# Peptides against a protein of PDB entry 5ONS, part 18

Target 1, 181 residues: chain A of PDB entry 5ONS
Amino acid sequence: MFKKFDEKENVSNCIQLKTSVIKGIKNQLIEQFPGIEPWLNQIMPKKDPVKIVRCHEHIEILTVNGELLFFRQREGPFYPTLRLLHKYPFILPHQQVDKGAIKFVLSGANIMCPGLTSPGAKLYPAAVDTIVAIMAEGKQHALCVGVMKMSAEDIEKVNKGIGIENIHYLNDGLWHMKTYK

## One batch from the design tools (peptide; aimed at target 1 Q140)

Design b2_p15_3_s2 (made by RFdiffusion4, then SolubleMPNN; from b2_p15_3, 7 letters changed)
Fold by OpenDDE base, seed 2:
Structure b2_p15_3_s2 (fold): chain B 181 residues (1-181), chain A 15 residues (1-15)
Amino acid sequence: as target 1 above (181 residues)
Amino acid sequence: SLEEAIEEYYRELSK
């Protein structure tokens, strides 16, 4: 989603949301990420305005105090930014890729099944279409946010093709935005 | 920063 993304070229505008809209978004976030509920008030304090950065290709980024929190495309599901996920790693279920897959993930490549089933990888139960955090061995900080294109079960038994779609990865265009006021 | 440290770590792993 952000492989060729550039803040200067791909951001259209920024709007401040009304309180009613914010409440709706918060409810949606809790629905998508139930574990975030106790933390949502500190992530999105009531006293702070919430903004949407509108980008090309129907991408929207939810921000508070300049921090990029979540994003979506075409009003689909919200994804947490890596920066938020690094602070709250429990927001998403995890999958771990093997060492060999790391360089490819960081180039924006989708995660192939062998990178999730080989020694060094850890594959946890997850249904297709689940948004997941891609982890490396022994580290607390995700390198990628992805979407399961196959269930964990199918990844194990088929072990061919794309297991997880790479949506947002370390050092992509979104990562380099850092903040937006 | 934490972000820089994370970037550096994964850069090394990619070699």
Scores: peptide ipSAE 0.362, ipTM 0.888, DockQ to the pose 0.054
OpenDDE base, seeds 1, 3, 4, 5: peptide ipSAE 0.164, 0.275, 0.265, 0.117; ipTM 0.773, 0.827, 0.812, 0.758; seed 1 fails the geometry check

Design b2_p15_3_s3 (made by RFdiffusion4, then SolubleMPNN; from b2_p15_3, 8 letters changed)
Fold by OpenDDE base, seed 1:
Structure b2_p15_3_s3 (fold): chain B 181 residues (1-181), chain A 15 residues (1-15)
Amino acid sequence: as target 1 above (181 residues)
Amino acid sequence: SLEEAIQEYFEKLSE
């Protein structure tokens, strides 16, 4: 989603959300990520305005005090930014790729099934379309936010093709935005 | 604390 993304070229505008809209979004976030509920007041304090950075290709980024928190495309599901996920790693279920897959993930490539089933990888139960954090062995910070294209069961059984779609990865265009006020 | 929550999460994940 952000492989060719550039803040200067792909950001259109920024709007401040109304209180009612913010409330709705918070409810959506809790529905998507139940584990975030106890922390949501810290992430999105009531006293702080919430803004949406509107980008090309119908991408929207939720921000609070300049921090990029979540993003979505075409009003689909919300994804946490890696920067938020690094602070609150429990927001997403995790999948671990093997060492060999790391370089490809960090280039924006989708995660192939063998990278999730080989030694060094750890595949946890997850349904298709689940948003997941992509980890590597020995690392506490996610490399990527992805979406399961197969269930964990099918990844193990079929073990070929795209297992997880790469949505947002370290050092992509969104990562390099860092902040937006 | 947040640190404790993170630690607990990764511990459970590793099981």
Scores: peptide ipSAE 0.500, ipTM 0.919, DockQ to the pose 0.719
OpenDDE base, seeds 2, 3, 4, 5: peptide ipSAE 0.408, 0.384, 0.393, 0.392; ipTM 0.858, 0.850, 0.853, 0.860

Design b2_p15_3_s4 (made by RFdiffusion4, then SolubleMPNN; from b2_p15_3, 8 letters changed)
Fold by OpenDDE base, seed 1:
Structure b2_p15_3_s4 (fold): chain B 181 residues (1-181), chain A 15 residues (1-15)
Amino acid sequence: as target 1 above (181 residues)
Amino acid sequence: SLEEAIEQYYKELSK
């Protein structure tokens, strides 16, 4: 989603959300990520305005105090930014790729099944379309936010093709935005 | 800091 994304070229505008809209978004976030509920007031304090940075290709980024928190495309599901995920690693279920897959993930490539079934990988139960944090073998911090294109069961069984779609990865265009005020 | 840790993390991954 952000492989060729550039803040200067791809950001259109920024709008401040109304209270009612913010409430709706918070409810949606809790629905998507139940574990975030106790932390949501810390992540999105009531006193702080919530803004949406509108980008090309129907990409929207939720921000509070300049911090990029979540993003979505075409009003689909919200994804946490890696920066938020690093602060709150439990927001997403995890999958671990082997060391050999790391360089490809960091190039924006989708994650192939063998990179999730190899000895250095750890594949946890997850349904298709689940948004997941991609962890690297032997590392503490997520390097990618992805979406299961196959269930964990099918990844193990078929073990070929795209297992997880790469949505947002370390050092992509969104990562380089850092903040937006 | 977390930011510093992530930067170092990326450097390690990029090698």
Scores: peptide ipSAE 0.482, ipTM 0.923, DockQ to the pose 0.061
OpenDDE base, seeds 2, 3, 4, 5: peptide ipSAE 0.295, 0.024, 0.271, 0.378; ipTM 0.866, 0.586, 0.848, 0.898

Design b2_p15_4 (made by RFdiffusion4)
Pose (drawn by RFdiffusion4):
Structure b2_p15_4 (pose): chain A 181 residues (1-181), chain P 15 residues (1-15)
Amino acid sequence: as target 1 above (181 residues)
Amino acid sequence: EEELYEHAQEETEEA
């Protein structure tokens, strides 16, 4: 989603949200990520203004104090930014690719099933369309936010094709936009 | 930070 993204060519503007809208978005975040509920007062304090950074192709980025928290396209599901996920790694279920796939996902490639079924990788049960945190064998921190394109059971069995869609990865355009200011 | 990652891994394995 952000492979060729930068602030100059992709950010149209930034709107500050009203209280009516903030509550609605928080509710959607709760529905989508149940375990995030106890943490929202910390992530989105009552005191701080909430802004949406509007981007080309109907991408929205939710910001608080200039920190990028979540993003979505159209009115689709919210995804946590990798920076928010690094602060709260439990927001998403995990999938671990083998170390050989690291170089490919950091270049924006989708995750192929061999990257999840090979030794050093760990594949956990997940239904298709689940938003997952991609972990690397031997790495402590997540490196990609993905969406299951095949269920985990199918990935084990079919073992060919895109297993996980790469949505956001370390040092993509979104990662480079450390703050909005 | 390490504890958070461990806790998240445990939740993942339980699921």

Design b2_p15_4_s1 (made by RFdiffusion4, then SolubleMPNN; from b2_p15_4, 9 letters changed)
Fold by OpenDDE base, seed 5:
Formats: sequence, C-alpha cells, structure tokens
Structure b2_p15_4_s1 (fold): chain B 181 residues (1-181), chain A 15 residues (1-15)
Amino acid sequence: as target 1 above (181 residues)
Amino acid sequence: MSSLIEKALELTEAL
C-alpha cells in the first residue's frame, strides 16, 4: 500500500473530525481490536483533536497530535501503523517469519506460505482476512503489518502461494512520513 | 530500492 508512497506527492488534504465521527471510529477500533479498549484514552485522548490525512488511492490516516495511528483504504478495516504497533504490540495477533524472509518483506513482498511454515517461523491460528503483525525470528518489534490471505490452517496444509499480504512494512513510505500535523 | 532495503535491514537490527 505504501511501497511508493510519498507525503509530498500522495497526500491530498487533512481534515479535523467532529466529535461524533471520532466516537464512531473509536467504537470501530474497539470492535476490531478489543484489547485496545483500556488504552484508547491514552492513544486518543478526548481533549485532543483527531484528524484524517487524506491520501491518493483512497487512503486515510488517522492522526492525533501529529502522530500517525491508524490507516484504512476505501473505508475498509483500520490498520495500526507500525509506529503505534511498536508502542502497543498487543493490538494485533502475531505471525513470525524466518530470518531469511526479512529482506523480502522489507522490499514490500507478500509473505509466501513456506516462509510461515519454516523452522524459524511461527504460525499462529488466524482466520483469512485477519490483520496481523509480522514478526521476525529473533526480533521483538514488528517489521510489517499484513493481512492473512489464507487461514493459518490452510497455510500449513497448502504451503504454497501467498499466505499473508504485505500492507505496511518498515521503511516504506508511511514509515518515513513519521508525523503529520 | 536496494539502498532502502539495506537501510531497513539496519533498522531491523534494533527491533
């Protein structure tokens, strides 16, 4: 989603959200990420305005005090930014790729099934379409946010093709955006 | 692109 993303070229505008809209978004976030509920007031304090940075390709980024928190495309599900996920790693269920897959993930490549079934990988139960944090062997912080294209069960059984779609990865265009106020 | 990947790999060492 952000492989060739550039703030100067791909941001259209920024709007401040109304309180009612913010409330709706918070509810959606809790539904998507139940574990976030106790932390939501810290992440999105009631006193602070919430903004949406509107980007090309129907991408929207939720920001508070310039911090990029979540993004979505075409009003689909919200994804946490890696920067937020590093602070709150429990927001997403995890999957782990082996050390050899790291370079490919960081090139924006999708995660192939063998990279999730190898000895250095750890595959945890997850349904198709689940948003997941991609961890790497021996690392504590996520290097990618992805979407399960197959269930964990099917990844193990089929063990070929795209297991997880790479949505946002370390050092992509969104990562480099850092802040937007 | 290659340089970006190398930079990213460097970043992962700190993860």
Scores: peptide ipSAE 0.099, ipTM 0.746, DockQ to the pose 0.038
OpenDDE base, seeds 1, 2, 3, 4: peptide ipSAE 0.055, 0.079, 0.054, 0.089; ipTM 0.718, 0.717, 0.716, 0.723

Design b2_p15_4_s2 (made by RFdiffusion4, then SolubleMPNN; from b2_p15_4, 8 letters changed)
Fold by OpenDDE base, seed 4:
Formats: C-alpha cells, sequence, structure tokens
Structure b2_p15_4_s2 (fold): chain B 181 residues (1-181), chain A 15 residues (1-15)
C-alpha cells in the first residue's frame, strides 16, 4: 500500500473529525481490536482532536497530535501503523516469518507460505482476512502489518503461494512519514 | 519510546 508512497506527493489534505465521527471510529476500532479498549483513552485522549490525513489511492490515516495511529483504504478496515503497533504489540495477532523472508518482506513482497511453515517461522491459528502483525525470527519488533490470504490451516496444508499480503512494512512510505500535524 | 523506534530501524539494517 505504501511502497511508492511519499508524503509530499501523495497527501491531499487533512480534516479534523467531529465528535460523533470519532465515537463511531472508536467503536469500530474496539470491534476490530477488542484488546485495545482499555488503552484507547491513552491512544486517543478525549481532549485531543482526531484528524484524518487523506491521501491518494483512497488512503486515509487517522492521527492524534500528529501521531499516525491507524490507516485504511477505500473505507475498509483499519490497520494499525507499525509505530503504534510497536507501542502496543498486542493489538494484532502475530505470525512469524523465518530469517530468510525478512529481506523480501522489507522490499514490500507478499509473504509466501514456505516462509511461514519453515522451522524458523511460527504460524498461529488465524482465519483468512485476519489483519496480523508479522514478526521475524530472532527479532523483537514487528516488521510488517499484513492480511491473511489463506487461513493458517490452509497455509500449512497447501504450503505454496501467497499466505499473507504485505500491507505496511518497516521503511516504507508510511514509516518514513513519522508524524503529520 | 525513541529507543524502540531506533531498535525498529535497526531491523532494516540487520536484514
Amino acid sequence: as target 1 above (181 residues)
Amino acid sequence: MAELIERALALTEAA
């Protein structure tokens, strides 16, 4: 989603959200990520304005105090930014790729099934279309936010093709954006 | 928190 993304070229505008819209978004976030509920007032304090940064290709980034929290495309599901995920690693269920897959993930490549079934990988139960944090063998921090293209069961069974779609990865255009005020 | 970001950036260098 952000492989060729540049803040100066791809950001269109920024809007401040109404209170009612913010409430709706918070409810959606809790629905998508139930574990976030106790932390939501810390992540999105009531006193702080919530903004949407509108980008090309129908991308929207949810921000508070300039911090990039979540993003979505075409009003689909929200994804946490890696910067938020690093603060709250429990927001997403995890999957782990082996060491060999790291360089490909960081190039924006989708994650192939063998990179999730190898000895250095860890594949946890997850349904198709689940948004997941991609961990790496021997690394502490998530390097990617992805979407399961097959269930974990099917990844193990088929073990070929795209297992997880790469949505947002370390050092992509969104990562380099850092803040927006 | 800054330290966490720096550690994350190190992942790219170590890949």
Scores: peptide ipSAE 0.123, ipTM 0.758, DockQ to the pose 0.053
OpenDDE base, seeds 1, 2, 3, 5: peptide ipSAE 0.055, 0.069, 0.102, 0.100; ipTM 0.725, 0.724, 0.748, 0.750

Design b2_p15_4_s3 (made by RFdiffusion4, then SolubleMPNN; from b2_p15_4, 7 letters changed)
Fold by OpenDDE base, seed 4:
Formats: structure tokens, C-alpha cells, sequence
Structure b2_p15_4_s3 (fold): chain B 181 residues (1-181), chain A 15 residues (1-15)
């Protein structure tokens, strides 16, 4: 989603959200990520304005105090940014790739099944379409936010093809954006 | 923490 993303070239505008819209978004976030509920007042304090940075390709980034929190495309589900996920690692269920897969993930490649079933990888139960944090063998911080294209069960059984779609990864265009005020 | 993350990124890319 952000492989060729550049703030100067791909940001269209920024809008401040109304209270009612913010409430709706918070409810959606709780629905998507139940574990985030106790933390939302910290992540999105009531006193602070919530903004959406509108980008090309129908990308929207939810921000508070310049911090990039979540993003979505075409009004689909929200994904946490890696920067938020690094602060709150529990927002997403985890999957772990082996060392050999790291360089490919960081190039924006989708995660292939063998990288999730091999020694050094850890595959946890997850349904198809689940948004997951991609961890890596020997690393403490998520390298990528992805979407399960197969269930964990199917990844183990089939062990061929794309297991997880790479949505946002370290050092992509969104990562380099850092903040937006 | 930000500095550590950036360091980790650099090390990862070099590996």
C-alpha cells in the first residue's frame, strides 16, 4: 500500500473530524480490536482533535497530535500503523516469520507459506482476513502489518502460495512519514 | 525507543 508512497506527492489534504464521527470511529476500532478499548482514551484523548490525512489511492490516515495511528483504504477496515503497534504490540494478533523471510518482507513482498511454517517461524491460529502483526525471528518489534490470505490451518496444510498479504512494512512510505500536523 | 527501532531496522536491512 505504501511502497511508493511519499508525503509530498501523495497527501491531498487533512480534515479535522467532528465529535460524532470520532465516536463512530472509536466504536469501529473497538469492534475491530477489542483489546484496544482500555487504551483509547490514552491513544485518542478526548481533548485532542482527531484528523484524517487524505492521500491518493483512497488512503486515509487517522492522526491525533500529529501521530499517525491508523490507516484504511477505500473505507475498508482500519489498520494500525507500525509506529502505534510498536507502542501497543497487543493490538493485533501476531505471526512470526523466519529469518530468511525478513528481507522479502522489508521489500514489500507478501509472506509465503514456507516462511510461516519453517523452523524459526511461529504460526498462531488465525482466520482468513485477520489483520496481523508480522514479527520476525529474533526481533522484538513488528516488521509488518499484514492480512491473512489463508487461515493458519490452511497455511500449515497447504504450505504453498501467499499466506499473508503485506500491507505496511518497516521503511515504507508510511513509516517515513513519521508525523503529520 | 524510536532510536532503537531505527537501529533495529538498519541492522535488519544489513543482514
Amino acid sequence: as target 1 above (181 residues)
Amino acid sequence: MQELIELALELTEKA
Scores: peptide ipSAE 0.069, ipTM 0.710, DockQ to the pose 0.047
OpenDDE base, seeds 1, 2, 3, 5: peptide ipSAE 0.048, 0.048, 0.051, 0.051; ipTM 0.695, 0.695, 0.706, 0.692

Design b2_p15_4_s4 (made by RFdiffusion4, then SolubleMPNN; from b2_p15_4, 10 letters changed)
Fold by OpenDDE base, seed 5:
Structure b2_p15_4_s4 (fold): chain B 181 residues (1-181), chain A 15 residues (1-15)
Amino acid sequence: as target 1 above (181 residues)
Amino acid sequence: MQKLIEEALKKTEAL
């Protein structure tokens, strides 16, 4: 989603959200990520305005005090940014790729099944379309946010093709955006 | 700290 993203070229505008809209978004976030509910007052304090940075290709980034928290495309599901996920790693279920897959993930490549089934990988039960944090063998912090394109079961059985779609990864355009006020 | 994480992963990539 952000492989060729550039803040200067791809940001259209920034809008401050009304209270009612913020409440709706918070409810959506809780629905998507039930474990986030106790933390929302910390992540999105009541006193702080919530903004949406509107970008090209119908991408919207939810921000508080310049911190990039979540993003979505075409009013689809919200994804946490890696920066938020690093602070709250429990927001998403995890999958772990082997060491060999790291360089490909960091180039924006989708995660192929063998990178999830090798000895250095850890594949946890997950259904198709589940948003997941991609962990790396030997590393503590997520390197990617992805979406399961196959169930964990099918990844193990078929072990061929795209297991997880790469949505947001370290050093992509969103990562480099860092903050926006 | 965030850059350090990125750098650590990039070093692994470079190997």
Scores: peptide ipSAE 0.047, ipTM 0.673, DockQ to the pose 0.046
OpenDDE base, seeds 1, 2, 3, 4: peptide ipSAE 0.035, 0.035, 0.034, 0.029; ipTM 0.687, 0.690, 0.681, 0.681

Design b2_p15_5 (made by RFdiffusion4)
Pose (drawn by RFdiffusion4):
Structure b2_p15_5 (pose): chain A 181 residues (1-181), chain P 15 residues (1-15)
Amino acid sequence: as target 1 above (181 residues)
Amino acid sequence: TAEEALEEAWELFEE
């Protein structure tokens, strides 16, 4: 989603949200990520203004104190930014690719099933369309936010094709936009 | 297991 994204060519503007809208978004975040509920007062303090950074192709980025928290396209599901995920790794279920796939996902490639079924990889049960944190064999921190395109069981069996769609990865355009200011 | 992966995520958070 952000492979060729930068602030100049992709950010149209930034709108501060009213209280009515903030509550609605928080509710959606709760529905989508149940375990995030106890942590929302910390992530989105009552005191701080909440802004949406509007981007081309109907991408929205939710910001608090200039920190990028979540993003979505159209009115689709929210995804945590990798920076928020590094602070709260438990927000998402995990999938671990083998170390050989690291270089490909850092270049924006989708995750193929061999990257999840090979030794060094760890594949956990997941239904299709689940938003997952991609972990790397031998790495402590997540490197990609992905969406299951095939269920985990199908990935084990079919073992060919895109297993996980690469949505956001370390040092993509979104990662380079450290803060909005 | 998925449970172990979640526990590891909590441990990471507590650091």

Design b2_p15_5_s1 (made by RFdiffusion4, then SolubleMPNN; from b2_p15_5, 7 letters changed)
Fold by OpenDDE base, seed 2:
Structure b2_p15_5_s1 (fold): chain B 181 residues (1-181), chain A 15 residues (1-15)
Amino acid sequence: as target 1 above (181 residues)
Amino acid sequence: SAAEAQAEALELFAQ
């Protein structure tokens, strides 16, 4: 989603949200990420304005105090930014790729099944279309936010093709955006 | 922390 993204070229505008809209978004976030509920007032304090950065390709980034929190495309599901995910690793279920897959993930490549079934990888139960945090063997922080294109069960059984779609990864355009005030 | 995240990212890229 952000392989060729550049803040200077791909951001259209930024709007401050009304209270009612913020409430709706918070409810959506809790629905998608139930574990975030106890932390939501910390992540999005009531006293702080919430903004949406509107980008090309129908991408929207939710921000508070300049911090990029979540993003979505075409009114689809919200994804946490890696920066938020690093603070709250539990927001997403995890999958772990082996060391050999790291360089490919960081180039924006989708995660192939063998990278999730090989020694050093860890594959956890997850249904197709689940948004997941991609962890790396021997690393503490997520390197990617992805979407399961196969269930974990099918990844193990088929072990061929794209297991997880790469949505957002370290050093992509969103990562480099850092903040937006 | 942000610093830790940056360090981790750099380490990941070094591979």
Scores: peptide ipSAE 0.035, ipTM 0.656, DockQ to the pose 0.050
OpenDDE base, seeds 1, 3, 4, 5: peptide ipSAE 0.027, 0.031, 0.029, 0.033; ipTM 0.648, 0.659, 0.641, 0.663

Design b2_p15_5_s2 (made by RFdiffusion4, then SolubleMPNN; from b2_p15_5, 6 letters changed)
Fold by OpenDDE base, seed 5:
Structure b2_p15_5_s2 (fold): chain B 181 residues (1-181), chain A 15 residues (1-15)
Amino acid sequence: as target 1 above (181 residues)
Amino acid sequence: SAAEAQQEALELFAE
């Protein structure tokens, strides 16, 4: 989603959200990520304005105090940014790729099934379309936010093709954006 | 801190 993203070229505008809209978004976030509820007042304090950075390709980035928190495309599901995920690693369920997959993930490549079934990888139960944090063998921090294109069960059985779509990864255009006020 | 963790991640993943 952000492989060729550039703040100067791909951001259209930024709007401040009304209270009612913020409430709706918070409810959506709790529905998607039930475990976030106790932390939501810390992540999105009531006193702080919430903004949407509108980008090309129908991408919207949710921000508070310039911090990029979540993003979505075409009013689909919200994804946490890696920067938020690093602060709150439990927001997403995890999947782990082996060491050999790291350089490819960091180039924006999708995660192929063998990279999730090989020694060094760890594949946990997850349904298709689940948003997941991609971890790496021997590493503590997530390097990617992805979407299951197959269920974990099917990844193990079929073991070929795209298992997880790469949505946002370290050093992509969104990562380099850092803040937006 | 969060900033330190993020920097550490970048360093760890730098190939």
Scores: peptide ipSAE 0.039, ipTM 0.685, DockQ to the pose 0.052
OpenDDE base, seeds 1, 2, 3, 4: peptide ipSAE 0.032, 0.038, 0.033, 0.035; ipTM 0.678, 0.672, 0.678, 0.662

Design b2_p15_5_s3 (made by RFdiffusion4, then SolubleMPNN; from b2_p15_5, 9 letters changed)
Fold by OpenDDE base, seed 4:
Structure b2_p15_5_s3 (fold): chain B 181 residues (1-181), chain A 15 residues (1-15)
Amino acid sequence: as target 1 above (181 residues)
Amino acid sequence: SLEEAQKKALELLAK
């Protein structure tokens, strides 16, 4: 989603959200990520305005005090940014790729099934279309936010093709934005 | 370059 993304070229405008819209978004976030509820007031304090940064390709980024928190495309589900995920790693269920897959993930490549079933990888139960944090063998922080294109069960059984779609990865265009005020 | 970007990304990962 952000492989060729650049803030200078791909940001269109920024909109400050009304209270009613913010409330709706918070409810949606809790529905998508139930574990975030106790932390949501810390992540999105009531006293702070919430903004949407509108970008090309129908991308929207949710921000508070310039911090990039979540993003979506075409009004689909929200994804946490890696920066937020690093602070709150429990927001998403995890999957772990082996060492060999790391360089490909960091190039924006989708995650192939063997990279999730091989020694060094860890595959946890997850349904298709689940948004997941991609961990790496021997590494502490998530390197990617992805979407299950197959269930964990099918990844293990079929073990070929795209298991997880790469949505956002370390050092991509979104990562380089850092903040937006 | 892509290789340099990948290297930088790897450096962001803590063990």
Scores: peptide ipSAE 0.259, ipTM 0.852, DockQ to the pose 0.039
OpenDDE base, seeds 1, 2, 3, 5: peptide ipSAE 0.146, 0.150, 0.259, 0.043; ipTM 0.769, 0.769, 0.853, 0.646

Design b2_p15_5_s4 (made by RFdiffusion4, then SolubleMPNN; from b2_p15_5, 9 letters changed)
Fold by OpenDDE base, seed 1:
Structure b2_p15_5_s4 (fold): chain B 181 residues (1-181), chain A 15 residues (1-15)
Amino acid sequence: as target 1 above (181 residues)
Amino acid sequence: SAAEAQQEALALMAK
């Protein structure tokens, strides 16, 4: 989603949200990520304005105090940014790729099944279309936010083709955006 | 931290 993204070229505008809209978004976030509920007042304090940075290709980024928290495309599901996920790693279920897959993920490539089934990888139960945090063998922080394109069961059985779609990865255009006030 | 993660990623890309 952000492989060729640049703040100067791909951001259109930024709007401050109404209180009612913020409440709706918070409810959506809790529905998507139930574990975030106890932390949401810390992540999005009531006293702080919430903004949406509108980008090309129908991408919207939710921000508070300049911090990029979540993003979505075409009003689809929200994804946490890696920067938020690093602070709250439990927001998403995890999958772990082996060492060999790391360079490919960091180039923006989708995650192939063998990188999820090989020694050093860890594949946990997950349905198709589940948003997941991609961890790496021997590394502490998530390197990617992805979407399951096959179930974990099918990844194990078929073990070829795209298992997880790469949505947002370290050092992509969104990562380098850092903040937006 | 996010900064540590970035450094880790950059180190991997440098290999």
Scores: peptide ipSAE 0.228, ipTM 0.837, DockQ to the pose 0.044
OpenDDE base, seeds 2, 3, 4, 5: peptide ipSAE 0.035, 0.200, 0.029, 0.036; ipTM 0.687, 0.829, 0.664, 0.692

Design b2_p15_6 (made by RFdiffusion4)
Pose (drawn by RFdiffusion4):
Structure b2_p15_6 (pose): chain A 181 residues (1-181), chain P 15 residues (1-15)
Amino acid sequence: as target 1 above (181 residues)
Amino acid sequence: SEIDEINEKVEEEQE
């Protein structure tokens, strides 16, 4: 989603949200990520203004104190930014690719099933369309936010095709936009 | 570390 994204060519503007809208978004975040509920007062303090950074192709980025928290396209599901995920790794279920796939996902490639079924990889049960944190064999931190395109069971069996869609990866355009200011 | 513990817990919950 952000492979060729930068602030100049992709950010149209930034709107500050009213209280009515903030509550609605928080509710959606709760529905989508149940375990995030106890942490929202910390992530989105009552005191701080909440802004949406509007981007081309109807991408929205939720910001608090200039920190990028979540993003979505159209009115689709929210995804955590990798920076927020690094602070709260438990927000998403995990999938671990083998170390050989690291170079490909850092270049924006989708995750193929061999990257999940080979030694060094760990594949956990997941239904299709689940938003997952992509972990790397031998790495402590997540490197990609993905969406299951095939269920985990299908990935084990079919073992060919895109297993996980690469949505956001380390040092993509979104990662380079460290803060909005 | 704290992150390792969190990661392990999340993976165990998936099993």

Design b2_p15_6_s1 (made by RFdiffusion4, then SolubleMPNN; from b2_p15_6, 7 letters changed)
Fold by OpenDDE base, seed 5:
Structure b2_p15_6_s1 (fold): chain B 181 residues (1-181), chain A 15 residues (1-15)
Amino acid sequence: as target 1 above (181 residues)
Amino acid sequence: SAIEEIIAAVEAAQE
């Protein structure tokens, strides 16, 4: 989603959200990420305005005080930014890729099944379409936000093809955006 | 930054 994204070239505008819209978004976020509920007031304090940075390709980034929190495309599901996920790693279920898969993940490539089933990888139960954090062994900070294209069970059984779609990864355009006020 | 160090560590570990 952000492989060739650049803030200067791909941001269209920024709007401040109304209270009612913010409430709706918060409810959606809690629905998508139940574990975030106790932290949501800290992440999105009531006193702070919430903004949407509108980008090309129908990408929207939710921000508070310039901090990039979540993003979505074409009004689909919200994804946490890696920067937010690094602060609150429990927002997403995790999957761990093997050593060999890391370079591909960091290039924006989708995660292939063998990278999730081989030694060094850890595959946790997850249904198809689940948004997940892609981890590396021994690291607490996610490398990537992805979407399960196969269930964990099917990844183990089939062990071929794309297991997880790469949505947002370290050093992509969104990562380099850092902040937007 | 700490995050940059983590990125570097991950990149180093992949080799």
Scores: peptide ipSAE 0.046, ipTM 0.692, DockQ to the pose 0.054
OpenDDE base, seeds 1, 2, 3, 4: peptide ipSAE 0.040, 0.040, 0.038, 0.045; ipTM 0.706, 0.703, 0.688, 0.703

Design b2_p15_6_s2 (made by RFdiffusion4, then SolubleMPNN; from b2_p15_6, 6 letters changed)
Fold by OpenDDE base, seed 3:
Structure b2_p15_6_s2 (fold): chain B 181 residues (1-181), chain A 15 residues (1-15)
Amino acid sequence: as target 1 above (181 residues)
Amino acid sequence: SAIEEINQAVMEAQE
């Protein structure tokens, strides 16, 4: 989603959200990520305005005090930014890729099934369309936010093709944006 | 940092 993204070229405008809209978004975030509820007031304090940065290709980024928190495309589900996920790693279920897949993930490539079933990888139960954090062996910080294109069960059975779609990865255009005020 | 940790992972993968 952000492989060729540049803040100067791809940001259209920024709007401050009304209180009612913020309430709706918070409810949606709790529905998508139930574990975030106890932390939501810390992530999005009531006293702080919430803004949406509108970008090309129908991308919207949710921000508070300039921090990039979540993003979505075409009014689909919200994804946490890697920067937020690093602070709250429990927001998403995890999947672990093998060492050989790391460089490909960091280039924006989708994650193929063998990279999730090979030695060194760890595949946890997850349904298709689940948003997941992609981890490397022995590391604590996610290197990618992805979406399951197959269930974990099917990945193990079929073991070929795209298992997880790469949505946001370290050092992509969104990562380099850092903040927006 | 996250970047330092992931850079380490990349280096380890090259071994």
Scores: peptide ipSAE 0.503, ipTM 0.926, DockQ to the pose 0.053
OpenDDE base, seeds 1, 2, 4, 5: peptide ipSAE 0.495, 0.483, 0.062, 0.062; ipTM 0.925, 0.922, 0.740, 0.726

